Peptides against a protein of PDB entry 3WG5. Designs and how they scored, part 90

Target 1, 218 residues: chain A of PDB entry 3WG5
Amino acid sequence: LAKNIVYVAQIKGQITSYTYDQFDRYITIAEQDNAEAIIIELDTPGGRADAMMNIVQRIQQSKIPVIIYVYPPGASAASAGTYIALGSHLIAMAPGTSIGACRPILGYSQNGSIIEAPPKITNYFIAYIKSLAQESGRNATIAEEFITKDLSLTPEEALKYGVIEVVARDINELLKKSNGMKTKIPVNGRYVTLNFTNVEVRYLAPSFKDKLISYITD
Target 2, 218 residues: chain A of PDB entry 3WG5 as posed
Amino acid sequence: LAKNIVYVAQIKGQITSYTYDQFDRYITIAEQDNAEAIIIELDTPGGRADAMMNIVQRIQQSKIPVIIYVYPPGASAASAGTYIALGSHLIAMAPGTSIGACRPILGYSQNGSIIEAPPAITNYFIAYIKSLAQESGRNATIAEEFITKDLSLTPEEALKYGVIEVVARDINELLKKSNGMKTKIPVNGRYVTLNFTNVEVRYLAPSFKDKLISYITD

## One batch from the design tools (peptide; aimed at target 1 I114 I121, target 1 (a further copy) G47)

Design b2_p27_6 (made by RFdiffusion4)
Pose (drawn by RFdiffusion4):
Structure b2_p27_6 (pose): chain A 218 residues (1-218), chain B 218 residues (1-218), chain P 27 residues (1-27)
Amino acid sequence: as target 2 above (218 residues)
Amino acid sequence: as target 2 above (218 residues)
Amino acid sequence: SAAYGVVIPALGGRSSAARNSYWANPF
C-alpha cells in the first residue's frame, strides 16, 4: 500500500474497437492498483476515428497519468496513434520512431487507392487535433500540419517543435527523464508532478487474445 | 428449356473488409460458372463505410445479377447493409425483417453515448443513398428518410414504398416470384430479365477464414 | 501495403442492438 508503482503495457497495430478494450483493461488495472503512472508502448500505423476518440476520452478520464511512449525503435504513432498521443499526459519517443500523418480518410478502394474525405471533415479533424494540442499545451500549428501537410516528425524534431516531452531509449531512461515533470493534462482536475524515484516497474503481458486479434488484423 | 444455375450465400454480421472478401469470393464463383444469379442471404446491423462502398462497387462490376435477400426472419439490412441492398440488382425481404436506419455517426462512446457525424458526412451519405436509389429506380424520397429520420421499414412497407422488389419466405418463393423480373441495375450494360424456369440451387459454404472470424466475433 | 490516414468508419444505427454488435466485434 506504500509503494510507487508504474505499469507498462504494449499496444501494437491498427487502432480498433478491440484496441479500446486493451487501453481500458490496462488503465483499469493501474487505477485499481493506485499506480503513479502507466506507460503505454505504442506502435500503430493507422486506425479508426471512433476507437481513437474513445481512447482519448478514456485517457482524459483516467485516474492516473497515461504516458504514451512510441516504442520500440522503428515504431510509429501515425494516423490515429498521433491523436492518442496528443490526448495524453505525456508523450515520449524512442530513437528512430515517427509521429504524424493524420489526414482523415473515408478509407480504401478496391485498388488500394485512397478514398479522401470531404474537405469539411478534414476541417473537423483539424479542429479536433488543434483542440487536443491546445488542451495539452502542445504545438497546435505543427499538429494541424500533421493533417494539412501529412507532416511526420522524428523524435528530436517533435521535441524541438514542442509536440512531445521526452526522448528516451528505454523505460528506465523514460522514468529518469520524466521524473519531476508535470502532466500536460490534469489527473482528476489537477496537474500532477510525476514521482518516479524508488519506483517499482510492472509489465502487463498482452494476452493470447491481444496477440491473436492483432495478428489477424495484420 | 435451359438449366439455370443460382448460387446462394450467407453474409452475416458487421460490414467490414472480411465482408467485402466474402462478397468478392461468392460473386467470383458464381461468375466463373456462368450463373443466372447469386442470392445473398444478408443479415447485418451495420459496419464500415469504405467496405460498404467497395461492396456496392463489386456488385456494380458483377457479370451476373446479385440479389440481396434479407433473411432469415429477424434479420435486418440496417445502416451499411441498406446501401448494399440499394446498390444491388434485386432486393428481397423475408417476413419479419428490417431495412433502413442509416443515419451516419462517427461511432459509439463508452457510456451508450453516440459521437455525432458532422453535417458534411450526413449530406454526403444523403447524396450517395439518393443516387443508389435513383440508379436502381427505387424510392429516393424514402431512401433519404432512412438517414434524415432514421426510418426503418417492414418488408410489406418496403415493397409498397418501392424500395424492394420481392417479399418471400424462402429461396423457393423468391425464385418463383422473381422469375421474369428485370434487374434494377444493368449487368454489363444491359438490364437482364431473370430466368428462373428450370433452376438448380447451389449453396455456398463459408470458408474456414469466414467461420473463424465470426466465431471470434460471437 | 502501408496504412494511410485516420479512417472514418462512418457508422450507422442507433439501437441497442446496433451498439452492442459494434462493441462485440473485435475488428

Design b2_p27_6_s1 (made by RFdiffusion4, then SolubleMPNN; from b2_p27_6, 10 letters changed)
Fold by OpenDDE base, seed 2:
Structure b2_p27_6_s1 (fold): chain B 218 residues (1-218), chain C 218 residues (1-218), chain A 27 residues (1-27)
Amino acid sequence: as target 1 above (218 residues)
Amino acid sequence: as target 1 above (218 residues)
Amino acid sequence: MKAKGVEIPALGGTSEKARNAYFKNPF
């Protein structure tokens, strides 16, 4: 019986156009091999809103379930990472990770101070993040507070408040706990029940370019 | 029985004179083929007011119903896009999209700050957006608040408040839900009842020029 | 026409600015 394939890939660092390319590449590989799902191990402090929105769109266009896994312990799906997670088919977090802090900014001044986004931008992202939460059946009130209160949550809090679906220590526990769960958004117009009863885990390595840019942006 | 034709075309990015050309081209093609309607999949952060007004006028002059569909998930009909939507025969939104944030500006300063429009300009667009809402039987109070509060709404909110007519996940659901609806503004002086019971969907591709400019403005 | 040169910035100002918005690195 041909084992269902689950891909696992890592995306770390700032969300940029390059991060979009990573997501696109990873998801494309998994799509081409008709994987049961792809798990993206995410550790990001945030990044560019344009890239984030493109990533969300790419995830939502995926032919297979995309699971965002905030991993390893100590990682965060901060800021842009939260939007990406909320736009995905399933969110998991490892113990010792965080999610939230989604208030948009225009950038950093030369002195390192935050340039606040005008209300128009903030309101846009409030609507956007709420739409992602609502579409995925996740807590839209908390999603808004990720912006308005710059709220961050632990995995346990995020699970409790209906922001995420799974707390898992590792890939094996994630697969076990998410087995039989429905995707929170459709895949090709259908909510998919995840089947991880007989799976082969395949790890995707970052490309050379992925490694180089990650090195430059660190 | 000759199937009624529904055209679908994509318009993405900033609203410019080039975007007007896209709208004009797409609508003209659909008119020439006596389509039942054209659906414009819209994803825009806004753009130029002059181009927007021309686009609205072009839609209102259409010989066939023009449906603005905020699509795909993650897309927005922001700013100028909201005006375009409000000027159309029917508005649909996909889950995970947004509409609103319509406050006019004069541009961006070198530091990226918004140059606010003088009250005279803001008041002009308040009157304009209210007129579009009133003409189409949509919520004129919310339309005003899209400017005065820079309000943005989710699809569910927009539907609830009478800003839009349909929430749909894809073209097929859109056709299903909008079947039998009357256009919110006239087509050639008459409110048209949409008939999507036996339709052929035809996708219009962007021209080479459309692709090139989209690439340059991204 | 008073609308010339007026950008009804979407978010383009807001979405482009929102797109150009950085989400705070909390760290």
Scores: peptide ipSAE 0.125, ipTM 0.367, DockQ to the pose 0.083; fails the geometry check
OpenDDE base, seeds 1, 3, 4, 5: peptide ipSAE 0.070, 0.024, 0.026, 0.092; ipTM 0.334, 0.236, 0.262, 0.347; seeds 1, 3, 4, 5 fail the geometry check

Design b2_p27_6_s2 (made by RFdiffusion4, then SolubleMPNN; from b2_p27_6, 10 letters changed)
Fold by OpenDDE base, seed 1:
Structure b2_p27_6_s2 (fold): chain B 218 residues (1-218), chain C 218 residues (1-218), chain A 27 residues (1-27)
Amino acid sequence: as target 1 above (218 residues)
Amino acid sequence: as target 1 above (218 residues)
Amino acid sequence: MPAVGVEIPALGGTSEKARKAYKANPF
């Protein structure tokens, strides 16, 4: 029986193996306490594809609903962040945030120019992102265009096009708007109706390791 | 008389000679116990062509049905993984997974660019993948395009185009949906109707060697 | 054999260099 508890944690910066560890730790804590859900406040410019894919898997294996919340205003779920969002049980965005720009690259040249990924890799990620969208009942056409057109959307556009589920200014508005919504993918094999009636919000602090790693990667 | 047992094992990571050893060990255990089938949960970005071809042969020589299941959500049967799947008795995919992108390469240059395979090698693998598809009654045109276009597909697309047989969220749904299906290639010279009525599911753990190798190759 | 020295990766390869490239594949 889920406790009437919702955990909130922040993940900021580049997506790396350390970011995976943060997701794993935060979700594990919430699972252990049988929380109603965990909200991850996400602000990322993107990062590593391997870490991203592992994070998506960890989210989808969660025993509780994982809500990705692009927050605060000015934040983004850019590139790898979009994949993570599309792999989650519910996506929310604050006004003044963005999502998209998902084309894979091989890195940056010495002059700062993008080293383009070969078609093989690009096509792989097109299929991958479309699959995430289709599984979650989100707009697969737009998901593809996040790559093929490097499309970026506002929260309002993303909501309109069926990429995300909620636009909310803060945690309280998010809880209010998402109350009674079904998860976009299953939790333990079942679509869950979120129950945020009379919930206690608990904030998870970053570990010392989390702080150190964020400092090194920023 | 097959015991009403289905084995499940996981193979994750790059396709190497060690991956072959994993397939061999898992299938051998299931054969020795006269299992109804073995399900291999596969998540791979690809790997070595030689190891891939050996794995395909080992699967096709199996005394019991081998089901390749691209799992969990976020996983892929990419590149070499697609060949392995096409060489198996049944392919299933979970929502949020992908299959395809099968063009052979010679490796990566120092700058991370792909070193292209010469036409002779590419043409060899076109013929090979088409043969796997044709033998299994799967879509040979799409199989060719996995190479010529580096095509990747969602589970739903792969099912629609006749590349795979089942889309299932978990092992229970897979067993339910695949019950009564005929294998796509023969087992010991016969097409087998899968019988998953009242089966015991047994999970095979990776050996110490398997764990060590996975750690080194990740 | 045409398979010798050939890799079929979607993301990365079996070589250390390919693995590094895979790990370096950013979004």
Scores: peptide ipSAE 0.027, ipTM 0.279, DockQ to the pose 0.088
OpenDDE base, seeds 2, 3, 4, 5: peptide ipSAE 0.034, 0.035, 0.037, 0.027; ipTM 0.250, 0.313, 0.290, 0.269; seeds 2, 3, 4, 5 fail the geometry check

Design b2_p27_6_s3 (made by RFdiffusion4, then SolubleMPNN; from b2_p27_6, 12 letters changed)
Fold by OpenDDE base, seed 3:
Structure b2_p27_6_s3 (fold): chain B 218 residues (1-218), chain C 218 residues (1-218), chain A 27 residues (1-27)
Amino acid sequence: as target 1 above (218 residues)
Amino acid sequence: as target 1 above (218 residues)
Amino acid sequence: GPAKGVEIPALGGTSEKARKAYRNDPF
């Protein structure tokens, strides 16, 4: 029997292969326990495009809904984080957070200046981010502008423009507001209606490895 | 007075932002002490393209020669490692090491298959790797083939084809063979003749952070 | 950038180790 359990896990810092490992571990645990959903509290300035794409794929292959929650206040789903969010089953943001600024770059010069991506790469990611938005029924025009205009949005703007689904102050408000919502992409081929009535919230602690990575990346 | 000191530091594992931090730290220490050069013992299967590009830039901005030494036997400067080597002032390899296999990928699918880079990205890195080779007076055709043919070379082949400058069994042989060689790219706008006569070899230990990263990435 | 999310790995293999190694390029 599906347990009335919702898992909550935190992913903070740069998106890397280790971030993928965290996503994979957390989602796997939640899948094994047949949770109603997993909520990932996400705070990232961005990171690696390949890791991001792998994370998106992992989310899309999840046997349970994966909810990206930009939390706590002051957090962001910036750059790669926006792609991850757009690839997820539901996006929530806490007040005082941000999303967007998705322009790909090649890196930073030694003086700290951005090395711009060539048009070919930029166009690839425009197509990619638009596809994520379209597949999830979210605003593909805004998704494009996250790149072309380096647009960054508040939670209220993101909600208004149809980029995200929920603005919530905490997990309890998120559960309340998202209860009865359909996932924006399918779970195992079906759009799922979230049921957060009388759920047990179970927090997943970072593994020793996760703690170590956090110590290094912070 | 420039000290008759050569620093040696080890960088092992995937090329990441943390690898950049290691390069930056090591080079900075050597710069501060006005070393004749720093030798980086490199063993990498590759990694992140952005981190790689940043590392290349950091090397090119170094106030002292940065020598990439693929070491120990069994090590590789694979993929991103090849780019880093080609961007450096001198490349050495130990017998039993390898260099090459530089085809960019977007990442791995959930099933572990490679996600191929679009032609646009591949072409960008072809141009980039060729530029590194050309600027350093190394074999640009082979550099291209590291991508187009996923070519991997032995030290002897790499030397023969003009990809690298030195084959050496250890640091002492490297110092001996590279003594009197000119850097393949300029140091502060000038091509430098290496002087390894009566040098003190000073090993840089990994920082606590470096050790922690190594523990996580291995 | 194309390098963001571009991994240049030596290990083109399907191994879990390869998969773990090459998932890290930033946006």
Scores: peptide ipSAE 0.044, ipTM 0.283, DockQ to the pose 0.206; fails the geometry check
OpenDDE base, seeds 1, 2, 4, 5: peptide ipSAE 0.025, 0.028, 0.038, 0.036; ipTM 0.281, 0.278, 0.274, 0.277; seeds 1, 2, 4, 5 fail the geometry check

Design b2_p27_6_s4 (made by RFdiffusion4, then SolubleMPNN; from b2_p27_6, 11 letters changed)
Fold by OpenDDE base, seed 2:
Structure b2_p27_6_s4 (fold): chain B 218 residues (1-218), chain C 218 residues (1-218), chain A 27 residues (1-27)
Amino acid sequence: as target 1 above (218 residues)
Amino acid sequence: as target 1 above (218 residues)
Amino acid sequence: MAAVGVEIPALGGTSKKARDAYFKDPF
């Protein structure tokens, strides 16, 4: 029986237009190979809201399940990363990671202080994040509090409160625990039951362009 | 029977990108020699959050157990140092040392006053430190209080409250007391029982670069 | 309304300068 393929790719750093290109490339490769799913190992402190929204759309338009995995230990799906996760088909977190802190800002002042977003923008993102949570059957109250209280959660808390679906130490444990789970949002209009019983794990490396931009942004 | 090797290295001062390089180098050497463990004698007042998080990741990705030893007497694993310790496979402290005081700040004003971090940042690090504690089976309530109450503990208190695993006066006592203990987090996906019954202790010296940067930052 | 210029703040912001400032001595 032909092995189903699961792709694994890493996205680390700030969410930018380049990060969108990475998501698009990785998902496209996995789609082309009719993969069972792609797992994105996500470690981000956040980034641009426009890029984030584009990434969410790209994930939701995916022909295959996109699993966001906050990994490795010490990583975060902070701010924009939380939106991306909530827009995905399944969320997993490794022990020692975090999710949340989603309050939008306009940036930092010269003195390093946060420039607050106007209420109109904040309210927009409250509605947006709640919509993502509701669409995926995740805790919309907590999603709102990620903004209004700038709440951040551990993996165990996030699982307990219905924000995420899996806590896993590594890819093997993730595959084991998520096997048989239904996607939290549709893939091509249908909720898909994940089948990870006989899978080949393929790792996608960053492109040269990906490496260069990572180098410039570090 | 071939002697197992335990490496000992010292990291002193502020946590910076250079400190990451030191951790990376020391752990890499110990990995290459298939050491039983590396002990990092840590004395730090804290430092950069980004460097700290990278160090935690490097420790957790280690192929061998990394023991953080707050040493010598008078040393501290303050602020960033506490995070690093909680991210490690085993924590030890010498008598007369301290751990804690983990509240994030943006820096110091011209008058020397602390510039407070916004709640978003504080909440992020609360989640982060709690996740490190939970992952390692250490006291997550105390870990949170290291931030919310800026709590600092003695070795005896830290041991009593389940923050650390060993109080030891020197390397020999540390090896003796930690012999047979399981790592608090996995090494390559497995909890390792430390075997220090027939070990050679090897001390790693700072590189020339390490010495130069220490000189510049002092 | 284009969320142009809205940073869902990365810890430290999107700019290297902001990140450096943010992470310079937070602990």
Scores: peptide ipSAE 0.034, ipTM 0.274, DockQ to the pose 0.087
OpenDDE base, seeds 1, 3, 4, 5: peptide ipSAE 0.029, 0.030, 0.033, 0.026; ipTM 0.229, 0.340, 0.269, 0.279; seeds 4, 5 fail the geometry check

Design b2_p27_7 (made by RFdiffusion4)
Pose (drawn by RFdiffusion4):
Structure b2_p27_7 (pose): chain A 218 residues (1-218), chain B 218 residues (1-218), chain P 27 residues (1-27)
Amino acid sequence: as target 2 above (218 residues)
Amino acid sequence: as target 2 above (218 residues)
Amino acid sequence: TPPSLYPITFKTVTTPTFPTAEELAEL
């Protein structure tokens, strides 16, 4: 009861309705165990807008800070993952990862051709991504360009341009650097200072169902 | 005189990429065997827009008539399934089935809440559903109300209002009543008269991949 | 299951493209 606990979970692949269930399951475990924070290792090339919005909402309502960590090296928080990142308490990127490229699309044709959205829906997601950035004090100009210019950024660029808060190789380095940082959004109405000294790290294994479903969608 | 071959397949659940694959697989089999028609027993609550548009496109390119049959009783062709029906060569409904209810949403939220579709998406789908109805000679005024009023129809109502062509209890009654009917859209440029005199019915089983994906869904 | 139509998704990016030095200077 008198411990400082950080949960670490993994989320890989297309952001779907099942991805929401994962976020909710992991975050719920951390909340019920009074965790200082939960670190989500995120690698997503794309996903659905409805599950992305539900995840952002679940993070906004989280009773503990949610740290989105674009990891491992080579991972990306592209498309839906970018919104999830902008909608969270703190963003960390591992070396060689990517963030951006968030243009909303109606989807894919028989060819694999891109089916673009009506111009106005592009404006809707611009307003939504600007809102997430402003609510978290992040660079909304660059966030808008994730859509309008299909802009993608490396870790160092994302840090320079004020989109993320940490560049870290691993969980330990993430804890060291983010220790003492304020969350970019509130936890239950208060901006919180992260206390990662003398912390117990607990890893949440992805379930059989997680790995299988992810593999199938792959 | 001649033996006419009719294929029958079942397509159930949410409309997704796997559903497009089912439509493509079942239709390709019927085309290669020079079938008179393929009948799809459709039961769907809704699904994704891109897959629905890809299915409508696959049906437009079909070298043989595709008959959408809302079957069994209790089934529906709601949301995305309505567009598939309106985009097909002939629509049949079993007693106690439903068609319509197509108001687009960005999706569902955590607590029963619904994420509203921006007006541009709504107007886009109004134009698209009116177009499918106009191209097939079906009631475009009523098709719009599937969206603007979330209108849903019984089989008897759907026939009366000129949205569908046949009300049938089974495959036997469907072939009997639809024999001699012209298709509502062309097959390779010409509107084909359906010949169901002297008919061999062939049932297509769902594949291993089909069954696995649906068991996981159940 | 309630009726649903899901219209929007995002493009899948498996190979990201990053800006050139000149493009970064313009940001």

Design b2_p27_7_s1 (made by RFdiffusion4, then SolubleMPNN; from b2_p27_7, 14 letters changed)
Fold by OpenDDE base, seed 5:
Structure b2_p27_7_s1 (fold): chain B 218 residues (1-218), chain C 218 residues (1-218), chain A 27 residues (1-27)
Amino acid sequence: as target 1 above (218 residues)
Amino acid sequence: as target 1 above (218 residues)
Amino acid sequence: AKPVIEPITFEDVYKPKFPSEEELKSL
């Protein structure tokens, strides 16, 4: 019986236009192979809002399920990473990871203090993040509080509050726990039941360009 | 039986004088073919007020219904985009999109802070946006609050409050749900009942100029 | 008379940044 293929790739660092290219490349490879899913091991402190929104759109346009996995332990889906996760077909977190802290800022002042976003921008992102949560059947109240209270959650809290779907220590446990789950958003207009029985896991390496950009931005 | 034609085109990015040219071109093509309607897939963070007002006028002068569709998921009709939507013959939104945040600003200071518009300008746009809402039979109170409270809404909220007419996941659902609806503003002096039975959907691609400008302004 | 619309802009919501969780914790 032909094995279902699951791709696994890592996206680490700040969310930028280059991060969009990484998502697009990885998802495209997995789409071309008609993979059962792609798992993105996400570790991000945050980044640009524009890039984040484009990434969310790219995920939502995916022909296959995109699973965001906050991994390894010590990783975060902070700020922009939370939006990306909430826009995905399934969210998993490893123990010792975090999610949240979604309040937008304009930048940093010369003294390193945060320049707060005006209410206009903050309210925009409140509506946006609530919409992502609602569309995915996740906790929209907590999604709002990720902004209004700068809330950050542990995996156990995020699961408890209905922000995420799975807590898993590794890819094998993730596949086991998510097997038979439905995607939280549609794939090609339909909710998909994940089938991780008899799977082949394929790891995607970062491109040379991806490595170079990560090196320059770190 | 000759199929009714519906054009679909995308307008993405900042609202500028070039965005007006895009609207004008797309609407003109659809007018020339006596299309049943044109659907504009709108994704904008906002832009220039002058360009916005010209776009609204161009929509209002259309010989065919212009449907603003906030699409895909993750898109927004933010700021200037809200005015454009409110000036249109029908508004639809996809799940995961947003509308609102309409308060005008003069620009950004050197430190990246917002330069607030004087009360005179803000009050002008309050009157303007209320007029658009009233003329289209949409919620003028919420339209005002898009400015006074920098309010942003989800599709479900916008529908609930009578700001928009349709929530739809895709073009097919949009056509299905809007079939038999009347335009919210007149076309050539008359309210038109949309007929999306037996439709041919034609996608309009951006011109080379449109692509170049989008590339430069991003 | 078209009101002389002084150069009024609508905020670009794409310009915001999202700070790192580490940066938020250091505040």
Scores: peptide ipSAE 0.021, ipTM 0.232, DockQ to the pose 0.143
OpenDDE base, seeds 1, 2, 3, 4: peptide ipSAE 0.028, 0.020, 0.025, 0.045; ipTM 0.217, 0.243, 0.215, 0.219; seeds 1, 3, 4 fail the geometry check

Design b2_p27_7_s2 (made by RFdiffusion4, then SolubleMPNN; from b2_p27_7, 12 letters changed)
Fold by OpenDDE base, seed 5:
Order: structure tokens, then sequence, then C-alpha cells
Structure b2_p27_7_s2 (fold): chain B 218 residues (1-218), chain C 218 residues (1-218), chain A 27 residues (1-27)
């Protein structure tokens, strides 16, 4: 019986234009092989807003389910990572991870202090993050508070508040717990029921370019 | 039976003088073919005010209905994009998009902070955006608040408040939902009832020049 | 200077967590 393939790839570090290229490459490979899903192990402190929005669009244009998995323990889907997660077909978190802290900033001053974003920018991203939550059937009130209160949540809190769908210790537990779940957003215009009963897991390694860019941006 | 043609084109990125050329080219093609309408898939973070005003004028001078569609999910009709939308014959938004944040600025300072526009300029654009809303039978109070409160809205909020006409997931749903609607502003001096019952959708690709300019401005 | 409706340019960066990082690791 033909095994369903699930790809697993890692995206770690700051969200940049190069991170978009990583998402695009990984999703494209999984699409080409008609995978049941791709799991992106995400660990990010945040990054650039424009790159983040492009990544969200790329995920939502995916022909297969894209699962954001905040992994390993100690990882975060912080700031831009939260937006990416909320734009995805399913969110999972490992114990000991975090999500949130989404308030936009303009950067850092010479003394290392945050330069606050003006209300125009803050309100834009409030609307944006709320729309992502609403579209995915996730808690839009908490999504707003990720900005307005600089809120960060544990996996258990995020699950409790309806921000994420799964808490899982590893890929095997993730596949087990998410089996039979519907995607939180459509795949090619349809909500897909995930089938992980007879799955082959394939790990995607970063390209040489991905490694080099990660090294430069770290 | 002769099929009504609907053109679909994408405009993404900053609003500039080159964006005007894109609008003009796309609308001209659709006019030449006597299309039922053109749908502009708009994704913009904003841009130049003069270019924006020229685009609004070009839309309002169109011989065919121009539908602004904030698409795909994650896209925005931010800042200048909101004015363009409010100047159009019909506004649609995909779920997970945003509209608003229309307060004018003079630019950014050396430290990346916004240089605020003086009251004279702000008041000019308040009057301008209100006029666009009033002419199109849309919520002029909310249009004003897009400036005075730096307000941004989700598709559902924008629909609820009477800023937009349609929330649609894709072109097919947009055509279905907007079928039989009257344009919010006149086409050649007449309010047109959209007929999307027997439609052929034609996609317009960006020219080489459009691609090059987009690459340079990104 | 011509009035401009500028694009949104901002960063999303890690901010202090609530609950604390210690509380997050204990879960």
Amino acid sequence: as target 1 above (218 residues)
Amino acid sequence: as target 1 above (218 residues)
Amino acid sequence: PRPVIEPITFETVTKPKFPSEEELKAL
C-alpha cells in the first residue's frame, strides 16, 4: 500500500528574505512529491515583517498542508514566528517552547533600546494578526494581545486558549495527535483531513546556500 | 453565446509612478476588449500620495468596472492601497487580509522614526478620503478614522462597517458573490450591474518592465 | 515635500516572555 510521505524540515534563526527562500524550497519539494504534509520545525526570535508576510502567503498558497512545529524544547515562534504559525494549516508546539511577543518595532537605537512603532504600524499588524487568527479559526483576541500586551504563551496555555492545535514532544507524537485533524485553513480551497496512519517521514536537509546564509545572519 | 470576459491582473508592492503605468496598461487592455470588468489583485504596503491620486483618477476614468481585490490571504490594501480601493467600482477582500492605516507622513527620519505630516496635509487627505467614501457610498466616518485613528480592519470588519462590498476566498467566489451587484461609482456616467453568469477569466501577466521595476523597488 | 503614504517597514523581534523563560522550560 502506497505510504503517505510527510516531509520534515527545519527553519531556525531570524526571519529574512532568505528564510522565504527556505520555506519556498521546502514546500515546493513536498508539493512535487504530493506529500501528505510538510512539518516545519520552527525556531525563530523574529525578523523582518515583509519577509514574514511573504512567508505567510507562500504557506497559504501551498498545495499541501504546512504544519508549523515549534521544536525542539527551548525553541520559540517569537514575533514574526507567531504570524507564520497563525498563517499555517496546523500549529504544534513541543513542551518547553514559547509563542507570542508580536508587537512590531522599528528597530534598535544606538543604545540598544527598542524604537517603538507608531500607531499606524501597530494597528496595521493588529488587524493583520487578527485576520490570520480568524481565518484559521484560532483565538483572535489572544492574537491581538500578542501585540497589545506583548503576550507570550507556553504550549499548554496556547492550546488552552485555542491558539495552537497540538502539544507534542516529538515528530511521532505530533503525527499521532494530529492524525484525523482538519487543516485550520484550506489547501487548494479545501479543508484537508490529515492522514498519518501509514506514514513515511522524510527529513529535508538545508542546502549549502541555506547553511551559509544562516551562518551569516546568526 | 458570447462569453463576458473578466480580466485579472496583479499589482503588488509600493505605490509609485510605475504602479500608475501598471494600472493604466491593465485597464487599457480590458477596455480594448470591452471586458465586463477587470479585477486587480492588490497587495500594497502603501506608497507615494501623488501616484495614488493619479491611480484613483485613472480608475474613475475607466470605461469598464475596476474591482480591487485584496488578495491573496496575507495581502493588504494598506495606506495608499486603501485610497485606491475606495476610489474603485467594487472592493473585495480575501480572508486574512487587511485594509486601512491611511495617515499621511512626510517620510522617515535618519533614525527610522516617522516624520509626521503637518495638519494642513493631514486635513487635506481626510477630506480626500471622505470624498472617495461618499462618492462610492461607503462609510465615510470609518474612512476618516483610517487617518485620525490609524485604523486598520479585517475583511469581516470592513464588510460589517460598509467599507467594502465582498469577502471572497478566490476569484470564483468573488465572481459569484459580486454577480448582480451595482458598481459603487459610475462607469462612463452610469452605475453598472455586474454580470458574471457566463464569464471567461483571463489573467494578465506583468510586462518585463513591470517585473524589473518591482524587483528594483523591493 | 510631497505627502507620502509610506510602506510599513518594521521588525518583529523577541521580547520579554510572559510567563518567564524558566516557567516555559518547566513545562
Scores: peptide ipSAE 0.032, ipTM 0.277, DockQ to the pose 0.176; fails the geometry check
OpenDDE base, seeds 1, 2, 3, 4: peptide ipSAE 0.025, 0.026, 0.023, 0.032; ipTM 0.245, 0.213, 0.254, 0.242; seeds 1, 2, 3, 4 fail the geometry check

